# Designs tried in a protein design run: peptides against a protein of PDB entry 3C66. Part 143

Target 1, 189 residues: chain A of PDB entry 3C66
Amino acid sequence: KSWANLFEKNDFFFRYKFYLEITAYTRGSDEQHLKWSGLVESKVRLLVMKLEVLAGIKIAHPFTKPFESSYCCPTEDDYEMIQDKYGSHKTETALNALKLVTDENKEEESIKDAPKAYLSTMYIGLDFNIENKKEKVDIHIPCTEFVNLCRSFNEDYGDHKVFNLALRFVKGYDLPDEVFDENEKRPSK

## One batch from the design tools (peptide; made by RFdiffusion4, then SolubleMPNN)

Design b2_p26_3_s3 (from b2_p26_3, 11 letters changed)
Fold by OpenDDE base, seed 1:
Structure b2_p26_3_s3 (fold): chain B 189 residues (1-189), chain A 26 residues (1-26)
Amino acid sequence: as target 1 above (189 residues)
Amino acid sequence: FSGKPAITEKQLERMKKEFTNIIPEE
């Protein structure tokens, strides 16, 4: 299948059993988030290259488009909750307690001037070289190097009150709802 | 001034737990 077929949304999130999620968080301005998320996105290819050379990794394919969302985030506790709950189907229901910013509501006075958390999420589909079901794969090194690379790029990105970066290993059946179309059935266990 | 590590100790520990010894069991 051509690379073009891999980037069809509908096939990508059903193709792999495992995904690496990369989420850039910003509690601040949209301009701050644009700079931060843009930096993170620009480095994803380097992470892919480092994953592909690992003996235990057969395939590491990035989905090329980020998923964007934003929430009203009045407190630091809300921001911590977002970072804890976002990125899996099992936990994302907790985010319903927060006001999701949409094109329909963004001009409401209560939302327009409210503190916001912005999220940009990139996905990497993973296939493992498992000859023996007992083989362990370790990806902590390239993942840690990636986080360090992004957060060390500018001193401002060291401020955890504003900027955060999280990586999550997720099974296909536990992907967030945002990756599926309304008519698509989530992969079963 | 040894620049503060860009990654927190808490985050590093979390990542080690999550990404070390992954067993891709079905």
Scores: peptide ipSAE 0.405, ipTM 0.832, DockQ to the pose 0.483
Fold by OpenDDE base, seed 2:
Structure b2_p26_3_s3 (fold): chain B 189 residues (1-189), chain A 26 residues (1-26)
Amino acid sequence: as target 1 above (189 residues)
Amino acid sequence: FSGKPAITEKQLERMKKEFTNIIPEE
């Protein structure tokens, strides 16, 4: 199957047992987030290339469309909570304590001028080349290099109060609900 | 100006823990 056919959402989140989530966080303006997330997104392909050459990685396949969300984020603690809880089905319910910004509510006075955290999440499906169940794979190096690359691109991106970048290794059954359509059943274990 | 490290030590340690020695077991 050509790379092109994998960009159709159809089975991407069912195809792999493992995913690498790349989330760019911004507590600031939409403009700041667009610049930051755009940078991160532009570098994902480089991460993929670095992952693909690892002996333990059979396939690293990016989903090309980011998932975007934003929350009212009045405090730094809320921002930390978002970063801690986002990206796993097990923990994402904690985000219900925050106001999700939607197209329907974004013009509400209480939301419009509220501090916001913006999230853009990219996904990489991973297939491992494991002959032996005891084989370990290390993806730390390329992941760390990726984060360093993005955060070092501009000095502003070193401000962790505004800009954050997190990578998460997630099993398919623990993917966030956002990746599934309403009619799609979450992958089983 | 000692440039703030692009990645925090805390984040680095988290990434090390998460991404080192992954056993892709179901």
Scores: peptide ipSAE 0.400, ipTM 0.830, DockQ to the pose 0.512
Fold by OpenDDE base, seed 5:
Structure b2_p26_3_s3 (fold): chain B 189 residues (1-189), chain A 26 residues (1-26)
Amino acid sequence: as target 1 above (189 residues)
Amino acid sequence: FSGKPAITEKQLERMKKEFTNIIPEE
């Protein structure tokens, strides 16, 4: 199937059993987030290339569109909570304790001037080349190199109070709800 | 240049736990 068919959101999140989720976090301005997330997104291809050369990985396929969200984030603890709970269906319900910023509410006085956490999330679908059920795959090195590459690009990105970057290994049945359309059924185990 | 590691120790440890010895069939 051509690369074009993988741009259909619906097929991508059902195609793989495993995903690498990459989330850029910013607790600051929209401008800060745009620069940070844009940098991270620009480097995802390098991560893909490094993953593809690993013997245990058959396919590493990026979904090209980021998922964008933002929350009112009044405290550092809230920001830590977002980073802990986001990116898994099992834990994402904890985010309901925070105010999600939407087009409908962004102009409300309580939201407009509130501190915000911005999230940009990229996905890589993974197919493993495991002949034997006991074979282990290690992707730690390329993932760590990717994080170091992004965070070392500018000194400002070393400020963990403002900028964060997290990678998660997620099973298809545990993907966040945002990746599915309202009419789509989540993959079963 | 004792540059602070761009990645925190906490994050590094988390990544090591999550991304080492992945068994996809489990």
Scores: peptide ipSAE 0.410, ipTM 0.834, DockQ to the pose 0.497
Fold by OpenDDE base, seed 4:
Order: C-alpha cells, then sequence, then structure tokens
Structure b2_p26_3_s3 (fold): chain B 189 residues (1-189), chain A 26 residues (1-26)
C-alpha cells in the first residue's frame, strides 16, 4: 500500500498494533516551539529510514500530520508531569489537572500571560517481522540517534528546561484520545 | 560547544529500558 493511503487519520490509528510516538516539548514561546517542532518533524523521515532497515521491523510508516496541544505550565514540576503523563491513554488523565489551552480560552488574561508547554506529536506505525511471539526487537539505537540528532542541531535545544524530546512505544489500544474522533471506538486489546 | 549532553542520562536509561528487547505481543 502506498504511503499516500496512510494519510487518512481514521485508518492509520487502527492499522497497526504498535506505534512509536515522538513528542517535541517546549516550555517557552510559540515561536520557539515552531522552530523546535519543525526541526523534529523534519528529521522523522530519517528515523523511519533507520527503523525500516532493522531485521525485526517489517513496516515503519509515519503519520504525516503532527498533533498540536498546549497547556498552562506554571512550574518546572508541571512540565515534568506533562512529559511523564502525556502519550498514553492510561496516563493522560493526569493532565486534566492542568489547563488545556484552546481557541476558546486562549484570550483569557490568566491563560494568555501564563507560561505554556507546547506539544507536537508525531506517530510512526510499526509492524514487526517476528515469527514467534518470543522474538525480541531492539530499536534503542535508532531512537537514541534520532534524539541526539535533534537535540544537537542547535545549542539552544540542549536546554532541557525549555526543549525536550521524548519517544514512546505505545500499543494501539493505549494511544492518546487525541488521535481518535469522538465517534471512533478505541482499538481493543 | 557547551558541554550539555544532547540526551540526559535519565532519558538515555529510560529509552534503553523501553526500546531494548521489545516483545511485540500479538
Amino acid sequence: as target 1 above (189 residues)
Amino acid sequence: FSGKPAITEKQLERMKKEFTNIIPEE
């Protein structure tokens, strides 16, 4: 199936049992986040290429559109919490303690002037080339190389107080709610 | 080059734990 057919949101998040989630975090300005997330997004194809050549990987297909979100993030602890809890259905409920920035509330003075954490999330659908359920796959190296590549691109991106990049291995049934439409049922276990 | 590592040790260890020896259970 051509990559072109993977661009429909509805099928992509039901097509694979496993996903690699890539989230760029910025606690700073929207401009800082745009530059950082844009860089990360531009490098995702390199990660895909590195994954595809692994013997244990049958398919690595990127979803081409990022998911964008932002939270009021008054403290460093809140920023750490976002990074810890975001990216799985199991843990994302903890983010309800933070104020999600929306188009409806962004002009509120308390939100407008608040420190924010910006998130851009990319997804790679994974199909493994395993014959036996006992076979192990290691994707540590390409993932680490990807993080190093992005964070070493500019000296500013080394500041973990502002810029972060996390990769997460997620099962389809544990994908964040944001990837599904309101009328879509989550994949079953 | 300010000596800040591109990846933190904490992140590296987390990634090692998460991405090494993945068993994709069907």
Scores: peptide ipSAE 0.408, ipTM 0.833, DockQ to the pose 0.538

Design b2_p26_3_s4 (from b2_p26_3, 12 letters changed)
Fold by OpenDDE base, seed 2:
Structure b2_p26_3_s4 (fold): chain B 189 residues (1-189), chain A 26 residues (1-26)
Amino acid sequence: as target 1 above (189 residues)
Amino acid sequence: FSGKPPITEKQLERMKKEFTNIIPEE
């Protein structure tokens, strides 16, 4: 099946047991986030290419559409909390302590003028080429190179108070709720 | 100005822990 057919959301988040989540975080303006997330998104294909050549990786397929979310983020601690809790079903409920920005509430005065953390998340579905259950795969190098590539692109992206980039290895059953439609049942372990 | 490393040590260690020696069947 061509990569093009994977762009249809239909079964992407059910197709793989493992996912690499790539989240670009911005605590700043929407414009800052657009530039940052756009850069990160533009480089995801390079990461995919680097993953695909690893002997332990059978398939690395990107989901081409980012997931966008934003939270009222009044403090740096809140921003750290977002980065810690986002990206897994087990921990994402902690984000309920923050106000999610929605189209319905974005014009509220308490939200409009509030500091925001913007999140753009890309997903890569992973199939491993493990013949032996004891075989270990190391994806640290390409992941680190990717982060370095993105963060080094502009000096501004080195400001961790504003811009962050996190990669997370997630099992399909622990994917965030955002990847599933309301009618979709979360994958079972 | 020693440019801040693009990745923090904390992030690097987290990534090492998470992405090194992945056992998919666990």
Scores: peptide ipSAE 0.419, ipTM 0.839, DockQ to the pose 0.500
Fold by OpenDDE base, seed 4:
Structure b2_p26_3_s4 (fold): chain B 189 residues (1-189), chain A 26 residues (1-26)
Amino acid sequence: as target 1 above (189 residues)
Amino acid sequence: FSGKPPITEKQLERMKKEFTNIIPEE
C-alpha cells in the first residue's frame, strides 16, 4: 500500500497496535513554536527511515499532519506537567487542570496575555516483525539520535525552558483523545 | 556550543527505559 493511502485520518489510528508519538513543545511565542515544530516535522522522515531498517520493525508509517494544541502555561512546573502527562489517554486527564486555548477563548484577556505552551505532535504507526511474543525490539538509538539531531540544529533549541522534544511509545488503545473523531470509538485492548 | 547537552540525562534515561527491550504484546 502506498504511503499516500495511509493519510486518511480515519483509519490510521486503528491500523496499528503501536504508535510512536513525537511531540515538539514550546513555551514561548507562536513564531518560536512554528520554527521549532516545523524543524521537528521536517526530520520525522529521517527517523522513519532509521526505524524501517531495524530488523524488529516491519512497518514505520508516519501520519502526515501534526496535531496542534496550546495551553495556558503560567509556570515552569505547569510546563513540566504538560510534558509528563501529554501523549496518553491514561494521563491526559491531568491536563484538564490547565486552560486549553481554543478559537473561542483565545481573545479573552486572561488567555491572550498568558504564557503559553504550544504542542505539535506527529505520529508514526509501527508494525513489528515479531512472531514470537518473546522477541525484543530496541528503538532507543534511532530515537535518541533523532532528538539530538533536532536539538542540535540551532543553539536556541538547547534551551529546555523554552523548547522540548519528547518521544513516547503508545499502544493504540491509549492514544490521546485528539486523534479520534467524536463519533469514533477507541480501539479496545 | 553552549555547554548544554542536546538531550538531558533525565530524558536520556527515560528514553532508555521506554525504548529499550520493547516487547510488542499481541
Scores: peptide ipSAE 0.418, ipTM 0.839, DockQ to the pose 0.548
Fold by OpenDDE base, seed 5:
Order: structure tokens, then C-alpha cells, then sequence
Structure b2_p26_3_s4 (fold): chain B 189 residues (1-189), chain A 26 residues (1-26)
């Protein structure tokens, strides 16, 4: 099956038990976020290549499209909260305390001029080569190298007040709601 | 380059904890 067939949204988030979630955060301008997220997205293929050569990884398949969201983010504490709570179904309900920016509300005076946090999230589906249920896999090195690569690309990306990058290991049943269509049932445990 | 490390110590420790010795259990 061609890589192209793996990018049909409907099957991707049901196909794997495990996902690596990669989120680029920006508390700043839309232009800053576009540059930052674009850089991160351009490097995901390198991470995939590094994962595929690990003995414990059978398959690492990237989803081709990022998920984009933005929130009104008036304080640094709000920005920390977003980074803590986003990316898991168990914790994402805490984000309801913040105003999600939508096409319908973006022109409201209270939203238009407000500080914003922008999020771009990429997913990698993982299949493990586990003969014995007790085999351990370590992906720390390639993940850390990826973060270092992105943040070291430009000096500006070292500013943690503006730019952040987080990776999460997520089970299919704990994926954020945004990856499923309204008519799709979340995978069960 | 006396620059701040690209990754914070807090983030590095979190990643070590999360991504080291993963046991893919159902």
C-alpha cells in the first residue's frame, strides 16, 4: 500500500494502538507560528527515519496534515496550562477554561487583539516489534535529538516564552477529540 | 555561544521519563 493510502484520516487514528504526538506552540504572531510550525513539520520525516531503524519499532508512519488550533492566551500561566493539558483526551477538558479562536469569533474585539497561543500538532502512528510482552523500547534519544534540532535551527526558537515544542506518547483511546470526526466513535480500551 | 540550552532541564527529564523503557501494553 502506497504511503498516500496511509494518509486517509479515517483509518489512521484507528490503525495504531500507539501514537507519537508532536506539538509546536507559539505565543506570539501568526507569522511567527507559521515559520516555527513549518520548520517542525519539515523535520518530522527525519524523526520517522530515526525511529524506523530502532529494533523495537516495526512501523513509524506520519500523518501528513497538521491539526491547527489557537486559544486566547492572556498570561504565561495560561500558556503553561495549554502545554500541560493539550494532547490527551483525559486532560483536554481543562482547555475549556480558555477561549478557542474560531473563524466565527476571530473578529470579535475581545479576541482580535488578544494575545494568542497557536498550536500545530503532527502524529506518528507506531507499531512495535515485541515478541515478548516484557520487551522495552527506548525512543528517548531520537525524540530529544529532534527537539534539539528544531530549537537550534534559529536563535529565536530558544525563547521558551514564545516558542515551545513537546512530544507525547499517546494511546489510541486517549487521542484528543480533534482527530475524530463528529460521527466517529473513539477507540475503546 | 553562552546561549540557553535549546531544551530545558525540566523538559529533558520529562522526555527521559516518558520515552525510556516504554512497554507497549494493551
Amino acid sequence: as target 1 above (189 residues)
Amino acid sequence: FSGKPPITEKQLERMKKEFTNIIPEE
Scores: peptide ipSAE 0.427, ipTM 0.842, DockQ to the pose 0.511
Fold by OpenDDE base, seed 1:
Structure b2_p26_3_s4 (fold): chain B 189 residues (1-189), chain A 26 residues (1-26)
Amino acid sequence: as target 1 above (189 residues)
Amino acid sequence: FSGKPPITEKQLERMKKEFTNIIPEE
């Protein structure tokens, strides 16, 4: 299949059983988030290259477009909750307790002046070389190296109160709702 | 100034747990 077919949203999120999610979090300004998320996004290709050379990984394909969201985030506890609950269908319903910022509500005075948490999420589809049913795959090294690379790029990105980066291994049936169109049925277990 | 490690111990442990010994069939 051509690279062009990998960038069709609907086909990509049904093509793989497993996904690696990469989420950049910023509790601060949109400018801070743009710089941080842009850096993370620029390094995803390096992570893909490191994953592709692992014997247990047959395919590592990035979805090239990030998913963007932002929430009103008045407290540090709210920011921790976002980082804990985001990125899985099983847990994302907890985010309903927070106000999602939309184009329709962003100009409301209560939202405009509120502290924000910004999220940018990249996805990598994974296919594994399953020769033997008992084979284990380790991806912790390239993932850890990726986080270290991003967070060490600038000293400011070491401030966990403002900037965070999380990677999550997710099964296709547990992908967040944001990756599916309203008319698409989530993959079943 | 030993700069704060870019990754926290808590995050490192979480990543180690999540990304080590992945069994794709489970």
Scores: peptide ipSAE 0.415, ipTM 0.838, DockQ to the pose 0.502

Design b2_p26_4_s1 (from b2_p26_4, 13 letters changed)
Fold by OpenDDE base, seed 2:
Structure b2_p26_4_s1 (fold): chain B 189 residues (1-189), chain A 26 residues (1-26)
Amino acid sequence: as target 1 above (189 residues)
Amino acid sequence: EPIISIGNTEGDSENIHYRLFDYEYE
């Protein structure tokens, strides 16, 4: 399986029943996030390679472009909430309690000077070689190795108050709204 | 649907904080 099978948006988020979301979080400066997210993004290919060789995984295809968002994040509790709620359509509405930073509002004084949490999310579409639904595919090891790889790259990235990394397994119908255009219908169950 | 596990872990390993969200088929 070739890493070169990178998909453009097109039907990527409709193609698979399952996705692995890799989100790099930064509560700090934009510069910090660019470095952190850039590192994480650069390592995604290694995770894909590790996933592809698992017997239970038929396909692991990364989406080429990260999804970017940022929120005003006044407190550590807010940062924790973001990490808990982001990445699922079921829970992402909780993020509405926070102020989303947009191009329209980013220059407002109340937003410009506010602490921010930055999010960059990479997606991997997954297809499985499972004959029996009782069979379990465990991707814990490659995922953990990936996290360790990213976190260990620089000592600064060990500061979980600033830098965080989450991997979330989601079904296509539970993907965040960000992956769909306004005219696209969310996949049904 | 397949049962997929990635550990469903939030914590530290060797001073490395990470978060993995698991999935199990019901």
Scores: peptide ipSAE 0.167, ipTM 0.740, DockQ to the pose 0.664; fails the geometry check
Fold by OpenDDE base, seed 3:
Structure b2_p26_4_s1 (fold): chain B 189 residues (1-189), chain A 26 residues (1-26)
Amino acid sequence: as target 1 above (189 residues)
Amino acid sequence: EPIISIGNTEGDSENIHYRLFDYEYE
């Protein structure tokens, strides 16, 4: 397989047992989200570099394209729910209680002017080099450094009522439905 | 299976809000 095939959607989300999801959240305007998510996305390469040098990590491979979604988000509680439930197949069904914004419905009167939460998610496939099964690989430090890097870039990004950032370590079989086509079978355990 | 951890944490790092989710064991 060519190196280019490693970046194909269908191959990428079946290739690794583990993934790191990086989600930028914005409860505000699309313009605010564009700036925030763009910043986060621009820093992912730095996180990859920090992950690659960890002894237990064999491969940290970023997927090239973000996944975009938005929900009607009338309350702060809804925003918290989105941040809690998004990013796992096990929990994402809870988001069905919210209205997903689509190109088909975005002009509806009830949706057009409604408060929205915007999500942009980047994925990193992870392969580990663990000789001893009892060894722990802790990626907390590089992830925290990444968060600090993103949040400290602009003082406005400190407003957690508007801007949020989450990193989720997920097994391949628990990836969100968004990464698979409707006709694709998700990875098994 | 090897133990891999991101450090499941929700809170602030130096007054910066963030969320880190570890994978769930089944």
Scores: peptide ipSAE 0.202, ipTM 0.758, DockQ to the pose 0.649; fails the geometry check
Fold by OpenDDE base, seed 4:
Structure b2_p26_4_s1 (fold): chain B 189 residues (1-189), chain A 26 residues (1-26)
Amino acid sequence: as target 1 above (189 residues)
Amino acid sequence: EPIISIGNTEGDSENIHYRLFDYEYE
C-alpha cells in the first residue's frame, strides 16, 4: 500500500494494536491554541522518525489529520480533569460532566464567553518487533525530545496554566470514540 | 503485548500517560 493509503481514516484505527496519542491542550483563546497545536503538529513527523529507528519498533505511522475538540472549562480543576480523562475510552465518559462546544451551541451566551479548553490530538500507529510479551520498548527518550522541541520553541509555552502537552500509549480497543464513525465497530480486545 | 515505557511512568502499557506541566529544556 502507498503511504497515502496508510493515512486513510477508514482502516488506520483498525490497523494497529497500539497507538501513541499526542494531545496539545490550551486553556485560553482559539488563537493561542492555533499557534500551540500547529507547532505540536509540525513536530510529530520528527517524533515518528525517532521512533522508527528504535530496534523494538517495526512501524510508526502518523495519522496526519488532527482531531479537534473544545470544552467549557471554567476552572483549573476542570482543565486537569480533561487532561487526565481524555484519550482513553475507559475514562472519556468523565468528560460528559463538561459542556462540549459544538457548532450548534457555540453561540449560546453561556458558552460563547465561557473559558475554553481546546484539544488537538494526533495519532501514531505502532507495530513492534517483539514476540515476547515481556520484552520492553522504551520510548521515553524520543518522547522527551519531542516535548522539548515543542516547549522550547516559545517561552509562552512554558505556562502550564495555559499550554499543556500529553502523550498517551493506548491500545486499539481503548481509543477514544472520536476516531470512529457511527457505522464503525470499535476494535475488540 | 510489549511493555512500553513512554515517560517516567512504569507499569501496564495501556495505562501509560505522560504529561508534562512544568518542563524546561535542559
Scores: peptide ipSAE 0.100, ipTM 0.648, DockQ to the pose 0.233
Fold by OpenDDE base, seed 5:
Structure b2_p26_4_s1 (fold): chain B 189 residues (1-189), chain A 26 residues (1-26)
Amino acid sequence: as target 1 above (189 residues)
Amino acid sequence: EPIISIGNTEGDSENIHYRLFDYEYE
């Protein structure tokens, strides 16, 4: 299977009904995040391989480019809120309560010296072989194995105050705004 | 409708913290 056509954004976020979002979170330094997110990203292909062999999964295609963002994150509660609300269109508006770090504002004193939460998100498009309405596709095992693989790689990654990892199953119409261009309409429900 | 499950957790399993957001197809 050639993933070459999936390197570009194109219609990737319109092609599938379902997506798996993998987000690496870091509340710490940019260096810490680079190492953590890089590790997670490097293991996504292994997750894809495990998904592809499951009964009921027809296709698992990764989008190769990570989506990156960072927020001023002064408290642990803010960090929990980010992890809870990020990754769906329905809930992402709650993040507007936090200061998004941008190239335009990153040099402001209030932002430059503030604690930050860094996010890197990978997307996998999913197509299912659904023949019976009562069929269950359970991807818990491969997802858990993936998390364990990432978290166990280094002892430091066990510190949930700094490093976190989330996997979110979402419908195409509920993808975060970040995956669409300004001129694109999100998929209909 | 088919059920698509990844488990739902916002805590630790076997001392490893992670979040899984489950889905049921209706």
Scores: peptide ipSAE 0.207, ipTM 0.748, DockQ to the pose 0.601; fails the geometry check

Design b2_p26_4_s2 (from b2_p26_4, 14 letters changed)
Fold by OpenDDE base, seed 4:
Structure b2_p26_4_s2 (fold): chain B 189 residues (1-189), chain A 26 residues (1-26)
Amino acid sequence: as target 1 above (189 residues)
Amino acid sequence: EPIISIGNTSGMSSNIHYRLFDEEYE
């Protein structure tokens, strides 16, 4: 199957049992987020390359488009909560406590001038060379290298109050709702 | 299903979330 077919949304989130989520967070301006997320997204391919060479990984395929969202984020605690709860279906309901910014509400006075957290999430589908369910695959090194690469690009990106980066390993059935269309049923366990 | 480790540190320093794919984490 051509690499090109792997980039279409149609079956990407059903094709793999496991996914690595890479989320760039920005509590600041849209411009700040555009720069930060753009950088992170530009480096995802390098992470994929590092993952592919690991003996325990059979396949690592990136989804080509980021998922974008933003929330009203009045406090640092809210920002921490977003980073903790986002990226898993199991925990994403906690985000309902925050106001999601939409095209319909972005011009409301209470939202327009509010501090915001911006999120851009990239996904990598993973297939493993495992014989037993108890086999451990450690991807700590490539992930750490990726984080360091992104954070070291600009000194401003070292400010954790503004810029954050999270990598989360999730099962297909625990993917966030945003990756599925309204008519699609999420994968079962 | 494999146990996947993507990090061994929690907090602001690593920004890496790791999960042990044990039934306890499902």
Scores: peptide ipSAE 0.190, ipTM 0.773, DockQ to the pose 0.364; fails the geometry check
Fold by OpenDDE base, seed 1:
Structure b2_p26_4_s2 (fold): chain B 189 residues (1-189), chain A 26 residues (1-26)
Amino acid sequence: as target 1 above (189 residues)
Amino acid sequence: EPIISIGNTSGMSSNIHYRLFDEEYE
């Protein structure tokens, strides 16, 4: 299976009905985030391998480019809100209450030295091999193993006040806006 | 549609290690 054609955005976010989102969160320095997100990203392929061998999963394809964002995050409550609301189109509008850090504003005095939450999100497109609605596909085990693999790599990553990891299962029509170009229409239900 | 789960229970599961947003779809 060649992933080469999946390195381009192209129609990746239109190709599947279902996606698994893996988001690494860091409330700290950009350096801390680079290490944490880099680790998480490096392990995604292992998760894909575990998903691919499940009988109920026909295809698991990673989009290899991470999506990056950062917010001013002055409080722990803000950090919790980010983790709760990010990753779904239904809820992501809540993030508008926070200041998004951009290249244009990053040097502003109110932003430059402000506490920040950094986000890196990886996506896996999923196609299932289940026809009977009564049948279930449970990917809890491989997901848990993935999380444990990431968290156990360094003792510092046990600090959930700084480093967090979330997995979200979403339908294509509920993907975050970040995955679409301005001229692209969101998939319909 | 198949029922898909990624956590022990439908909805949200969180602990010190990770957060799962478990969705069940039919």
Scores: peptide ipSAE 0.352, ipTM 0.801, DockQ to the pose 0.449
Fold by OpenDDE base, seed 3:
Structure b2_p26_4_s2 (fold): chain B 189 residues (1-189), chain A 26 residues (1-26)
Amino acid sequence: as target 1 above (189 residues)
Amino acid sequence: EPIISIGNTSGMSSNIHYRLFDEEYE
């Protein structure tokens, strides 16, 4: 496939066995989230470049479109729960305890003025130069540098009560439901 | 399957969640 095709949904979420999820969280206004998530998204290519040069990584390809969601988030504990449970099919069902904001319900009085957590998630498909299951690939350095780059860009982004950034390494069969269409079957183990 | 490390831990995992200001977890 051409490079351009990798930035379209197509079979992106079926192409790789492994993915790196980058999620920007904001518990605040939509305006705050737009600025924060926009910054994070603008730096993803730098992370990809750093991953590509690692000996154990054969391919690191970003899916360029972010996935957007928001939840009613009345407490800090709810915000922590979202950050803990989001990004894995195994755990995402816990989010059903929270009210997902949709186009259908966003104007309801109980939702319109409620505190919200906003999520923007970027995905990187990974292929490794590893056939031995015991071989280790350490991506700590590039991931940490990426997080630090985003957090240090503006002093406001250091407030973890409002702005958060998470990276999650997941297997293809454990990707969140949001990446699949209704007519698509989840990859098997 | 490769063992992937994102955090500072010597632990081996293929499923790691990393957050600044928080400990890493699966």
Scores: peptide ipSAE 0.035, ipTM 0.644, DockQ to the pose 0.262
Fold by OpenDDE base, seed 2:
Structure b2_p26_4_s2 (fold): chain B 189 residues (1-189), chain A 26 residues (1-26)
Amino acid sequence: as target 1 above (189 residues)
Amino acid sequence: EPIISIGNTSGMSSNIHYRLFDEEYE
């Protein structure tokens, strides 16, 4: 299907065996996150272009809409935990220890003024030319370039206490629950 | 499955949090 058809969720998260997750993290204000995540999101297409030219990559298709979430994040350790556990179905249950900010609870006194970690996640579906080969695909270079591009855009984005950027390679069956509708079944291995 | 590498850095001080898929670790 054309890229245009991937702008809607449809079967995007069932179409590929592999995904690259790009998550922008902000432990700060919503305004800070908006700027940071917006920047990251604006550069995703550049990463896609760099991925597409790699010999081992057959297809790199971005899902154009970010997934948004936020957690009460009272400590730096909590922030580290979020960054470590988010993005994988295997580990995401650890996030249940934190308070998820929702439209229903955001006005609660204990949540409203609490330190928060904001997350915006973009997904790239990947198809490889070497799926059945004992070959390696190294996407370190384009990913690093992407990170450097984002981080270097503004000196403030170098503050890892506030702004972070994670790239996670994930198999389809290990995608976070957020990408699936309630009526959708997780892909099998 | 393909062996995919996206980086070698992790932790709060790292720019990239990565998951490496290697058949040896599956």
Scores: peptide ipSAE 0.275, ipTM 0.787, DockQ to the pose 0.399

